# Ledger of designs, part 165: peptides against a protein of PDB entry 3S8F

Target 1, 157 residues: chain A of PDB entry 3S8F
Amino acid sequence: VLTLFVAVPSLMTAFTVAASLEFAGRLRGGRGLFGWIRALPWDNPAFVAPVLGLLGFIPGGAGGIVNASFTLDYVVHNTAWVPGHFHLQVASLVTLTAMGSLYWLLPNLTGKPISDAQRRLGLAVVWLWFLGMMIMAVGLHWAGLLNVPRRAYIAQV
Target 2, 166 residues: chain B of PDB entry 3S8F
Amino acid sequence: DEHKAHKAILAYEKGWLAFSLAMLFVFIALIAYTLATHTAGVIPAGKLERVDPTTVRQEGPWADPAQAVVQTGPNQYTVYVLAFAFGYQPNPIEVPQGAEIVFKITSPDVIHGFHVEGTNINVEVLPGEVSTVRYTFKRPGEYRIICNQYCGLGHQNMFGTIVVKE

## One batch from the design tools (peptide; made by RFdiffusion4, then SolubleMPNN)

Design b2_p19_1_s3 (from b2_p19_1, 12 letters changed)
Fold by OpenDDE base, seed 2:
Formats: C-alpha cells, structure tokens, sequence
Structure b2_p19_1_s3 (fold): chain B 157 residues (1-157), chain C 166 residues (1-166), chain A 19 residues (1-19)
C-alpha cells in the first residue's frame, strides 16, 4: 500500500527530471526528438553517474509495483527477484548518485579541479558500474522468475 | 520567459508520460511472458488460521510428526508441517504421487521460509499463523524444502525433504 | 489514478494467468 502511494509522487518527480533534462539539452543546442540527449554533458562523471542511476531506477520502479502487488508478489517474494530489485534501487540509483555527488563535492571542497585523467577514469568507473549492475540485475530478476530462492546458497536450477 | 519555459516543460512531460506508460506495459508483458513459459500457476491461499506457537509442539495436529500426514479423502491429504530452528518436521514428508496435498505449516519459534524446489510452493511461515498451500505432485521423487527467510545461525543448513511415492 | 491503473493492470494480469 505504501509503495503504491509513493509511486505517484515518484513518477511525477521522474517526469519532471526527464523534462528538465530535455529542456537543458535543448538549451545546450540539441534539436529534434533525440538531439537534446547528445547535447547533455556526457563528459562529466558528476552528470553521467546520477543519470545512469535514474535509468536503472525505471525498471526498478516498475518492479516495486510488482513487489507490492498481492498476487504478483506471491511469485517473486523471497526469490532472487527481490535482490535484483534492490540492486537497481540502491546499488544503481543511490550508489551512482553518491558517486556523482562526490565528483562534484571533492573538487568543490578542495578547490582543486579534477584532472583530465581523473575525469576519464571517473567516466569509465560509472559506466562500468552501470553495465555490471544491469547485468547483475537482469540475471537476478531472471533467476527469481525461475524461482531461485534468496538467502539460500543452493538452488535446483 | 518563465511562461514559455513552463509550457515547454509541460509538453515534454506529456511525452515522457506516454513513454513511461508504454515502457510499463512492455515490462509487464515481458514478465507475463516469462511467467507463462517458465513458472507454474499461483497456489491459492487458504483462510487465515491462528495457532498458539507456545503449545503447538505439545498439543494439536503438529505435535506428533508420525501423525502429520492425514488422509482427508480419496487421493487427498493434509500435511501438518512445523518449520523450526533449524529444520522441518516431519522429515521426510511422504505423500503419494498425484494426490492433492494441503500443507498446513506453522512455526513454534521464529519466522521461517517454506520453499519447495521444483514447485511453486513458496511461503513464509510465521509463529502464530498457519500457512496453507495446496499442491499436487505430478512426478515422483524427492523435493527439497529450503528456508528462504533468515532465522538464525543455522539458517543456511535448514532443509527438509518431501518424498513423493508412486 | 495511478493506483487504479496499477490495480487494473494487476487484475488483468492475474486473470490472464488464471485463464
């Protein structure tokens, strides 16, 4: 019940963020249906990280509705599906947002800008993290649908 | 300027709303497909039933593992199962192939899981409540029961067995 | 509302699975 109640405000926020990104991209010179995406600052890990987190949050949010459903939760409850959901919500969105925040915070606190090497490394880290998390999440959700239990080190499948 | 920006944002929001809804249906469709092709149907839940966890070991249908399997009709059985730290009783649970089995599961101590591999039986077992699941084993053999809810230091080794006889 | 939509989708899904 709580999940469903917070779903509406969360979606509103998500749409606002997406709209803001499109607006920002267009202000940066992006045109067309998708050109605004390319115009966003993809060279900045402080931007890329939280955006990737948001992308992971989309399927995670959908999964939240599933997990909160009485009938659907019967299928997925206490299976690998649940950890898969967590990894999208926590290990993707929260973690990547934290990473992105650090890429802004540290230069700001120290007064020293990050080097180009550090920037490139940061981009590599967040992209690789996202890729790994997506692979893991898909695997866990798939395993969950195959009725692989959570909190068990063995499974029949 | 603010008005123009606001109008633009609203237009973008409408587009993203439509996209989000579309993606939602895509995800649901994918889940439905997976469920239809890779999983069994949902087992109907029984009525809410309460039991005293402090006395369930001493009196009642769960007290004697030797009497846990009760034939209730032709090709119909009720099995009274205890999930406890750290195991299940009776163990093994012996039932006939093709029979309709009603599992009545409860716990005398803490919350446990009752996950039967190779089946869609997967319920949490709460002290003071009786979990009811109905299942018919179509294939003979051994089915392992796994606890999928952390219940203490021995959780990882908490297993049971259902033996389905021809 | 979103809740109503979610419930509708859930119901349709359940009905499809139980059919």
Amino acid sequence: as target 1 above (157 residues)
Amino acid sequence: as target 2 above (166 residues)
Amino acid sequence: SLLELALLIERLYVEALLA
Scores: peptide ipSAE 0.007, ipTM 0.719, DockQ to the pose 0.053
Fold by OpenDDE base, seed 4:
Structure b2_p19_1_s3 (fold): chain B 157 residues (1-157), chain C 166 residues (1-166), chain A 19 residues (1-19)
Amino acid sequence: as target 1 above (157 residues)
Amino acid sequence: as target 2 above (166 residues)
Amino acid sequence: SLLELALLIERLYVEALLA
C-alpha cells in the first residue's frame, strides 16, 4: 500500500507538465478542449522528442504501478515485463528527452541554427525511435505476461 | 511575466489534477480487475524465515538432497531446495502429481532466481532468507527451473528440473 | 547450430570451473 503511494507524486508531476503544455499551446493560439495540442510546435524536434518521451512514459508509469503492486509484481517480476517497463522509462522518456535536448543545446552552443534538413531529419529520427520503442515495449510486456523470463535466453513460449 | 505564467499554469493544474486523480482510480480499478480475473482473487502471502547461508549446506533440511522431499501429510510435501552457483538441488526434484507441494528455497551463496516454466512459481532466492511457495502440479511431466536473476558467469546455464510423477 | 555449440562450450567451461 505504501509503495503505491509513490504513484501520487508521479501523477502530480505528470499533470504539472501537462498543464504547462496546455498553457503553451493556448499561448500559441490553440483553443478549445484539444485545440491547444495542435498549436504546440510539432515542427521542432527539440519539442517533439521529449513530448513523445512523455507519451511513452504514460504506459510506463502505469506499468510502474503494476510493478509496485505487491500482488501483481508476483506475476511480472523477473519476466520480460520488467525490461519492457525500463525501456519505456529510460529508453523512451530519458533517451528522447536527451535527444530533444541536443536539438536545443547544440544550436545554442554553436550559435548556428539547425538547417531545415536537419530539422526534418531530427523529426524523423525521434518519431521512428518512438515507434520502434513502442513496438519493442509492447512486445516485451506481452512476452512478460506470457511468462517469458528476464535474463534468460530460453523460454517455454 | 513568470508570475503571470505561473498563475495561468496553476489554473490548468486544477483540471489536470482532477484527471490525474481519476486516472489513479482507473489504475487501481485495473489492478483490482487483473487480480479478480487472472489470479482468482488469490493474494500470495509469506512469512519471513531466516537461515544461515554459511551452514545451510552442512546442517538442516537443505543439507542432504536425498532428504529434501519430506511428506508432511496426506498428499502434502515440503521440498527443501537450494539454489546455488550454478544449479539447484535436489535435481531433479521428484514430486507426485496432485500433491500440495511447499517449496522452501534458499541460497548458500548469492541471489538466484527460481522460475518454474509452465507454472506461476517465480521467486527470488536470497542468501539468509527462505522463500516459500505453495503449488500443486496437476499435470505429470518435467518442468524446467530457470534462474532469472543474474548470479554470475554461469547464470545462463543454471537450470533444474521438477519431475512430476503420476 | 552455432548458438547451441557456443552454449555447449560455455556450459562445459562452467562445469569445469565448478568441478
Scores: peptide ipSAE 0.000, ipTM 0.749, DockQ to the pose 0.014
Fold by OpenDDE base, seed 3:
Structure b2_p19_1_s3 (fold): chain B 157 residues (1-157), chain C 166 residues (1-166), chain A 19 residues (1-19)
Amino acid sequence: as target 1 above (157 residues)
Amino acid sequence: as target 2 above (166 residues)
Amino acid sequence: SLLELALLIERLYVEALLA
């Protein structure tokens, strides 16, 4: 139980980010309990990418707690569950954040805004990436719970 | 205006912080509940047992695959298994149905995995350490052993078999 | 199946290299 307190700083950080998003959304005219979400700039891939990463990070973070738990780790260790966790943390959050950063950085470095076509393409890329990652992650976690081994191409199930 | 914005941000942060702490306790509670209701198959950490990986093939209980299965009681057996690059010995491992089997697994070379399909047996095998797993096979048949820890070029083809006899 | 064949070939290849 005491080991789980390691999650406190991470949770504080994560929810502080959420607070920042709420504040930003409300500044943009969002109202109500959830209206601020709709007010966020969902037309900007530089924004959408890291936010989708954050969404993927939520179940990944929960999985992190599981993986760090002695008894629960025994169940999931070296099963497909583990790579599922990794793909949520690294291939979703980190990668999407990098993508988002790129969508912001390149226009600023060149001094030229991205075209509308580029913007739309960027949105398509990050959403498709997120969708693919979520499908894969769900599959891997599910397989892991069915005791499908990690680092093996075959399984009984 | 800056002060107002700062105050607003702090208010949101406080709310979300409270939520985060609440969620932490929820997670702990969920874990506790899961452990309380799903205790089957949990293997606690045992005593550390060490072996010399440089001599394990030449002397000791792992040296002779023909003597790897040792009856320790009327319905109890100890099986001394080596996981090596790239296979298991003995192979196959033959054990009787319904008997309590204690697997003593070690490696002479690198880290391997010992994952038995159809069971909850899943352990890493470290050179110099003995992994101990207790299991009772209720159904006769063949159970495949899979290496789920990368161990080299032949890792993906490293398999063993446990044959449970009626 | 094609997959089984591919896996078989891979296995044989690896085993040959490790022999």
Scores: peptide ipSAE 0.006, ipTM 0.765, DockQ to the pose 0.015
Fold by OpenDDE base, seed 1:
Structure b2_p19_1_s3 (fold): chain B 157 residues (1-157), chain C 166 residues (1-166), chain A 19 residues (1-19)
Amino acid sequence: as target 1 above (157 residues)
Amino acid sequence: as target 2 above (166 residues)
Amino acid sequence: SLLELALLIERLYVEALLA
């Protein structure tokens, strides 16, 4: 149980980011329980990418708590569950954040704004990336729960 | 003004912080619920048992695969298993159906995995440590042992077999 | 079968590599 308290700082960080998003959305005219979400700049891949990363990080973080639990870790350890977990953490959050950062950084470094076509392509890329990662992650977690071993080419299932 | 905006941000942060704490307790509750409702097949942690990996092949209960299966009581056995690069010893492991089997698993070389298909047996095997797993096979047949921890060039082919006899 | 052949090739490869 004490081990679970290690998640507190991470949760605090995550939800402060969420708070910032809500504030930004409301500042942009969004109202109500969900209106602020719609008001966020979803047309900007520099914004969408890291936000999608955050969304993937949520179940990943929950999984981290599971992995840190002594009793529950026995169920999931060295199964496909584990790679499912870190693909959410690294391949979604970190990677998408890097992608988003690139969409911000390159225009600033070059002094040239991205074209509308590039913007649309960027949106497609990050959304497709996110979708693929979610499908893979769900599959890996599911397989892990079915006792599919990690680091093995063969499984009973 | 800036002060008003700052105050508003803090209010949102407090709200989300409260939510985060609530979620933390939800997770703890879910763990507790899982433990309360799914107690069957849970293998408790035992004491840490140490061995010398440099001599485990030469002396002791792991040295002779022919003596690896030891009957310790009526319908009770201890099986001393070595996980090594790249296989298991003994192989096959022969045990009777319905018997309580205590696996004592260690490694003479590097870290390996010990994953038995069709069971909840899944432990890492560390040189210098003994992994203890208790299990009763209810169904006769062959159970494949899979190494699920990378241990070298032959890792992908590191398999063993447990034969459960009627 | 193709699977058996693949496994055989894999085994031979590993054994050769470890020899």
Scores: peptide ipSAE 0.006, ipTM 0.766, DockQ to the pose 0.014

Design b2_p19_1_s4 (from b2_p19_1, 11 letters changed)
Fold by OpenDDE base, seed 5:
Structure b2_p19_1_s4 (fold): chain B 157 residues (1-157), chain C 166 residues (1-166), chain A 19 residues (1-19)
Amino acid sequence: as target 1 above (157 residues)
Amino acid sequence: as target 2 above (166 residues)
Amino acid sequence: SLLELALLIYEAYVKALLA
């Protein structure tokens, strides 16, 4: 019940962020239905990190609804599905947002901008983190559907 | 022009809000559809039943493992199971193939899990509360019971066995 | 229709979850 209640303001926030991104992309010269996405500052790890976090949060949010369902939770509860959900929410969104925040915060705190090399390295780190997290999350969700138990070192399959 | 910029922002926000509302209704409809049509996989649970965890080992249906399996009718049994640190009682649980089994599971100590491998039986076991699960084993053999709720140092080794006899 | 496609995808997803 609480999850479903929180889903409403969360969706509103998510789409508000999307609106801001679209506006920003269009201000940067993006046109058409998808052109604004390409126009966003994908060369900035402070931008890329939280956006990738948000992308990972989408399936995680959908999973939250599944976990909150009285019918569907019987399938996934206390299986590897649950850690998969948590890793999307915490280790993806929260962690990537924190990473992105550091790429903004540290230069501002020190008064020293990051070098181009540091920027490129940051992009690599963020993308690799996201990729690894998605692989793990998909694997955990899949394992959960195969009835692999949570908090156990053994598996049915 | 700042005013024009603000109007543009509002326009995009309104568009996305409209989309969000539409999606909200879609999600609600899909949830309703799921609840209405896809309930076959739900494990039936009984009414809330309470028991005193401090005395459950000394008296009552869970006290004697030798009397844990009770035939309640033709091809119908009730099995009183204790999940404790760190194992299950009785162990093994012996039941006939094809019989309707009602598991009554409780704990004398801490929260445990009752996950029967090869089945859809997966419930949490709380001290003071009786978990009820109904299942019919169609295939004979051994089914491992796994604790999927952390319960202490021996959690990872907490296993039981259900033996389904032909 | 988009609705039918969405329902098909969702139904497939639910069936997979319940399998």
Scores: peptide ipSAE 0.000, ipTM 0.737, DockQ to the pose 0.076
Fold by OpenDDE base, seed 4:
Structure b2_p19_1_s4 (fold): chain B 157 residues (1-157), chain C 166 residues (1-166), chain A 19 residues (1-19)
Amino acid sequence: as target 1 above (157 residues)
Amino acid sequence: as target 2 above (166 residues)
Amino acid sequence: SLLELALLIYEAYVKALLA
């Protein structure tokens, strides 16, 4: 039970970021309960990428609680569930954040803004990456629940 | 400017922190619900059992594969299994259908996995520690043991077999 | 309640995955 309390600072951190997003959206003219979301700069890959990473982090975080629960971990440990989890965490959140950081960093380092074509390409890349990661992650989690083993080239199913 | 922004964000932060706390309890509740509905309220717990990995092959219940299956009672058996680089012993493991089997698994070398297909048996095997798993095979046949913990260059080929006899 | 809704959704999800 005590291991579950590790989720407290994680959730607090995650939703603190959400608070910053809400503030930013409202500063940009968004109003209402969800109107601030639409007001965020969804045309900027430097913004979209890490936000999509955060979205992928939500199910990953929930899975983290499962993995940290020794009773439930007995079910999922060393199955495809585990790589499904950290692919959401690393290959989604961390990787997308890194991608987004590049879209901010490179223009600042070079002093040259990205072209509209580069911006559109960047958006396509991060959205496609997110989509692919979600498909893979769902598949891995599903396979894990079906007892497909981790680190094995064969499985019963 | 930063101070003003901080004050403004604080209001939203309080709301989201409250939400995060609520979600924490939701997740805990979901775990509790899962335990109650999918495990019949049973929370498995084991006792730590230690063994010397440097001597486990030479002496003790793991030393002789021919004596690895021990009948401990009516329709009850204990099977002493070694997971090693790269295989299992005994191999095959022969047990009767319908019997309660207690697997006691350890390793003489490195960490391995013990994943039995078609069952819920899935444990890591640590040198110096004995993993204990209780299981009853309802169906006769062959069950493949898979190592699902990386243990070296031959990891991918590390398999065993449990033969359940009628 | 939100908890009840979550439980319903979760139960449906688990059943669907394990079907």
Scores: peptide ipSAE 0.006, ipTM 0.755, DockQ to the pose 0.078
Fold by OpenDDE base, seed 2:
Structure b2_p19_1_s4 (fold): chain B 157 residues (1-157), chain C 166 residues (1-166), chain A 19 residues (1-19)
Amino acid sequence: as target 1 above (157 residues)
Amino acid sequence: as target 2 above (166 residues)
Amino acid sequence: SLLELALLIYEAYVKALLA
């Protein structure tokens, strides 16, 4: 009930954020239908991390609707599908947003900017994290559809 | 300037809203396709039935595992199953191949899972409530019951078996 | 909401497909 109730506002928020990103990209010199994406600061882990989190949240959000639907939940409930959903929502969106926040927060708290090496390492970390999370999430959702149970160390497949 | 910015943002929002609508239909179609091509189906549930978890072991249809399998008609059975910490009874559950089986599952203690491997049977079992699942086993053999809801220290070892006889 | 209505219709559709 709550999931369905907040679905519309969440979607509105998500696409508003996307619109804001487009606006920002165009302000940074991006042109065309997709040029604004390239114009965004992809060299900054404080930006990349939360954006990747948002990307992971897209399938996760869709999954939330599935999990909250009676008929659809019957298929996926207490299967590996559910952990897959969680990892997209928590380990991708929340975690990457937190990571991105730290890349901003720590330099400001210490008064010391991050080095170029740290920046590059940070980019590597968040991209690798995202990649790993997507692989795991796809695997878990797939396993869930194959009726692999959660909270069990054995599977029928 | 504020007006220009507002108009620009509005234009982008309109585009993204249109895109969002399109993607919604894509997702719906994808889900429909997935459900249509996979073997997982909906098992009809019975009416909500309540039971006293404190007495379910002492009296009633769940009290005696030897009488748990009841023939209710030609090629129709009702099986009264208890999920408890940490196992299932009866164990094994013996049913005929091709028979329509109505599982009535409850718990005397905490919430458990009832997940039958090789089938689409997957329900939570709540103390005080009876979970009803209808299924017909088309293939003979052994089917393992797995608890997929954490129920305590022995949760990982909580298994049962359904034996389908020819 | 409109979305909830759409989801309700979709659930009905899925239920019919899986019946």
Scores: peptide ipSAE 0.000, ipTM 0.723, DockQ to the pose 0.049
Fold by OpenDDE base, seed 3:
Parts: C-alpha cells; structure tokens; sequence
Structure b2_p19_1_s4 (fold): chain B 157 residues (1-157), chain C 166 residues (1-166), chain A 19 residues (1-19)
C-alpha cells in the first residue's frame, strides 16, 4: 500500500492536465459533462498529438503501477508486457508530444502557418500513429499475459 | 476576469483531484483483489545465495553437468544449472514427472534469463548470485528454456531443454 | 508457415555467424 502512494503526485499532475483541458473546452463553448471534449481543437495536429499521447499514457500508467508492484511484476517481468508498457509511455506519449511540438514549432520558426494540406496530413499521421501504437500495445500486453517472453522471437503460444 | 478564470480552474482542479484520489483507492482495491485471487504459483523471494562466477565452472555443484541433477529426497531433486553465453548446462535437463524440482541457477559470465515455456518459471540469472526456483512438472515432455535477457550476439539463439520423464 | 521458415533461416544464419 505504501509503495502505491508514489503514484499520488503523478495522478495529481495527470488530472490537473485533464482539468486544464476541461477548462479550455468550456472556454471554447463546450457545455455539459462531455460537451467540452468536442469543443477542443481536434482539427489541429499540434493539439491532437499530445492528447492522444495522454490517452495512451493512461493504460501505460496503470501498467507502471503493476510493474512497480512486487507480486504483480513477477507475473509480467521480462515478458512482452514490458515492451507494451514502454511503447505506451515512450513511443506514444513522448513521441506524440514531440510530433505535436513540431506542428507548433515549425510554423512559428518559419513565420507562416502550415498549409491546409499539411494540417490534414499531420492529423492523419498522428491518428494513424496512435491507432497503430494502440494495436501493438494491446497485442504486446496480451502476449505478455500469455507468458510470451521478452527479447525472444519465438513463443509456445 | 482573471480572478474568475482562476476560480474556475481551481474548481475543475478540485473535482479532478477528488476523482484522482478515488481512482487511487480503486487501483489499490483492484491490486488487492488480484493478489487475493491470483497469487497461486507465485514464488516468493528467497534467501540471497552467492557464488564466485570466476570459479563456478571449475569447482562446486555447477562444475560437472553429469552431476547437476541431485536427488535430495524420495520425490525431490535439486538441479544446478549454468546459464552462459550462449546456452544452458546441463542440456537437456532430465527430471522425473511429479517430482519437486529445485533449480539452482547461476551464470559464469553475464546476466541471462531463464524462462521455461509452459511454466511460470521466469527469472533473471546474475553472475555471482544463485537464483532458486521450485517447480513440479505435472506433464511429461520437453520444455524449452528461453533466455529473455539480452546477453550478446547469440542471445536470440540461446535455448535449453528440460525433459520430463514419466 | 512462411514466418516459421523465415525464423528458421534467420536462426541458421545467426548460428553460422557465431560458429
């Protein structure tokens, strides 16, 4: 129980980010329990990318708690579960945040906005990345639970 | 206006923080439930046992693969296994079905993995330390040992076999 | 399967390199 208290600061941070998103959505005219989500700028890849990263980070964070738990880690350690966790944390959140940052940074550095074609392409990239990452992550976690070993090209199952 | 915005943000933060705390307890409860219902077969941490990796091949119970399987009781065996670059010894490991097997695994060189397919045996093997795993094979046949910790160029081909005899 | 064949070929290749 004491070990799990390490998650408190992270959860506080994560949900304050969520609070910021809700506030932003409501400022943009969103109303109701979920209407603020629709009001967020989903047409901007600089916004969509890190948000998708955050969505991937949720199950990844839960997995982090599992991996940090002595008894549960015994089940998942050095199985495909661990790479699944990494891809959610690094290849999803961190990578998508970096992508989103570029979609903001490049227009600012060049002094001109991205074209509509570039915007649409950017949206396609981040959504496809997220989709692929989620499929892979689910597969890896599932394989891990089936005792598929990490760092091996073969498995009994 | 700035003050109003600040208050609004705080209100949302308070709500989400409350949710955060609630979720924390949910996670703890879920972990507790999982531990209560799914802890069968979990191997607890054993006493730290050390060995000199520089001499383990020359002297001691790991030195002779032919003497690696030791009967310690009527239905109990200890198997002294070396994980090395790039394989296991003895190979194959022959044990009887239904016997309680205590694997004593160590490495003379680098860190390796000891993952036995079809079982819950999955441990890292550190030079200088002895990994102890207890298992009873209920089904006869061959069980593949896989190295699941990168150990060099031949890592992906580092396999062993446990043969369980009727 | 094709995957199995590919893995077998790769395995053989690696073993040859390490021989």
Amino acid sequence: as target 1 above (157 residues)
Amino acid sequence: as target 2 above (166 residues)
Amino acid sequence: SLLELALLIYEAYVKALLA
Scores: peptide ipSAE 0.000, ipTM 0.758, DockQ to the pose 0.016

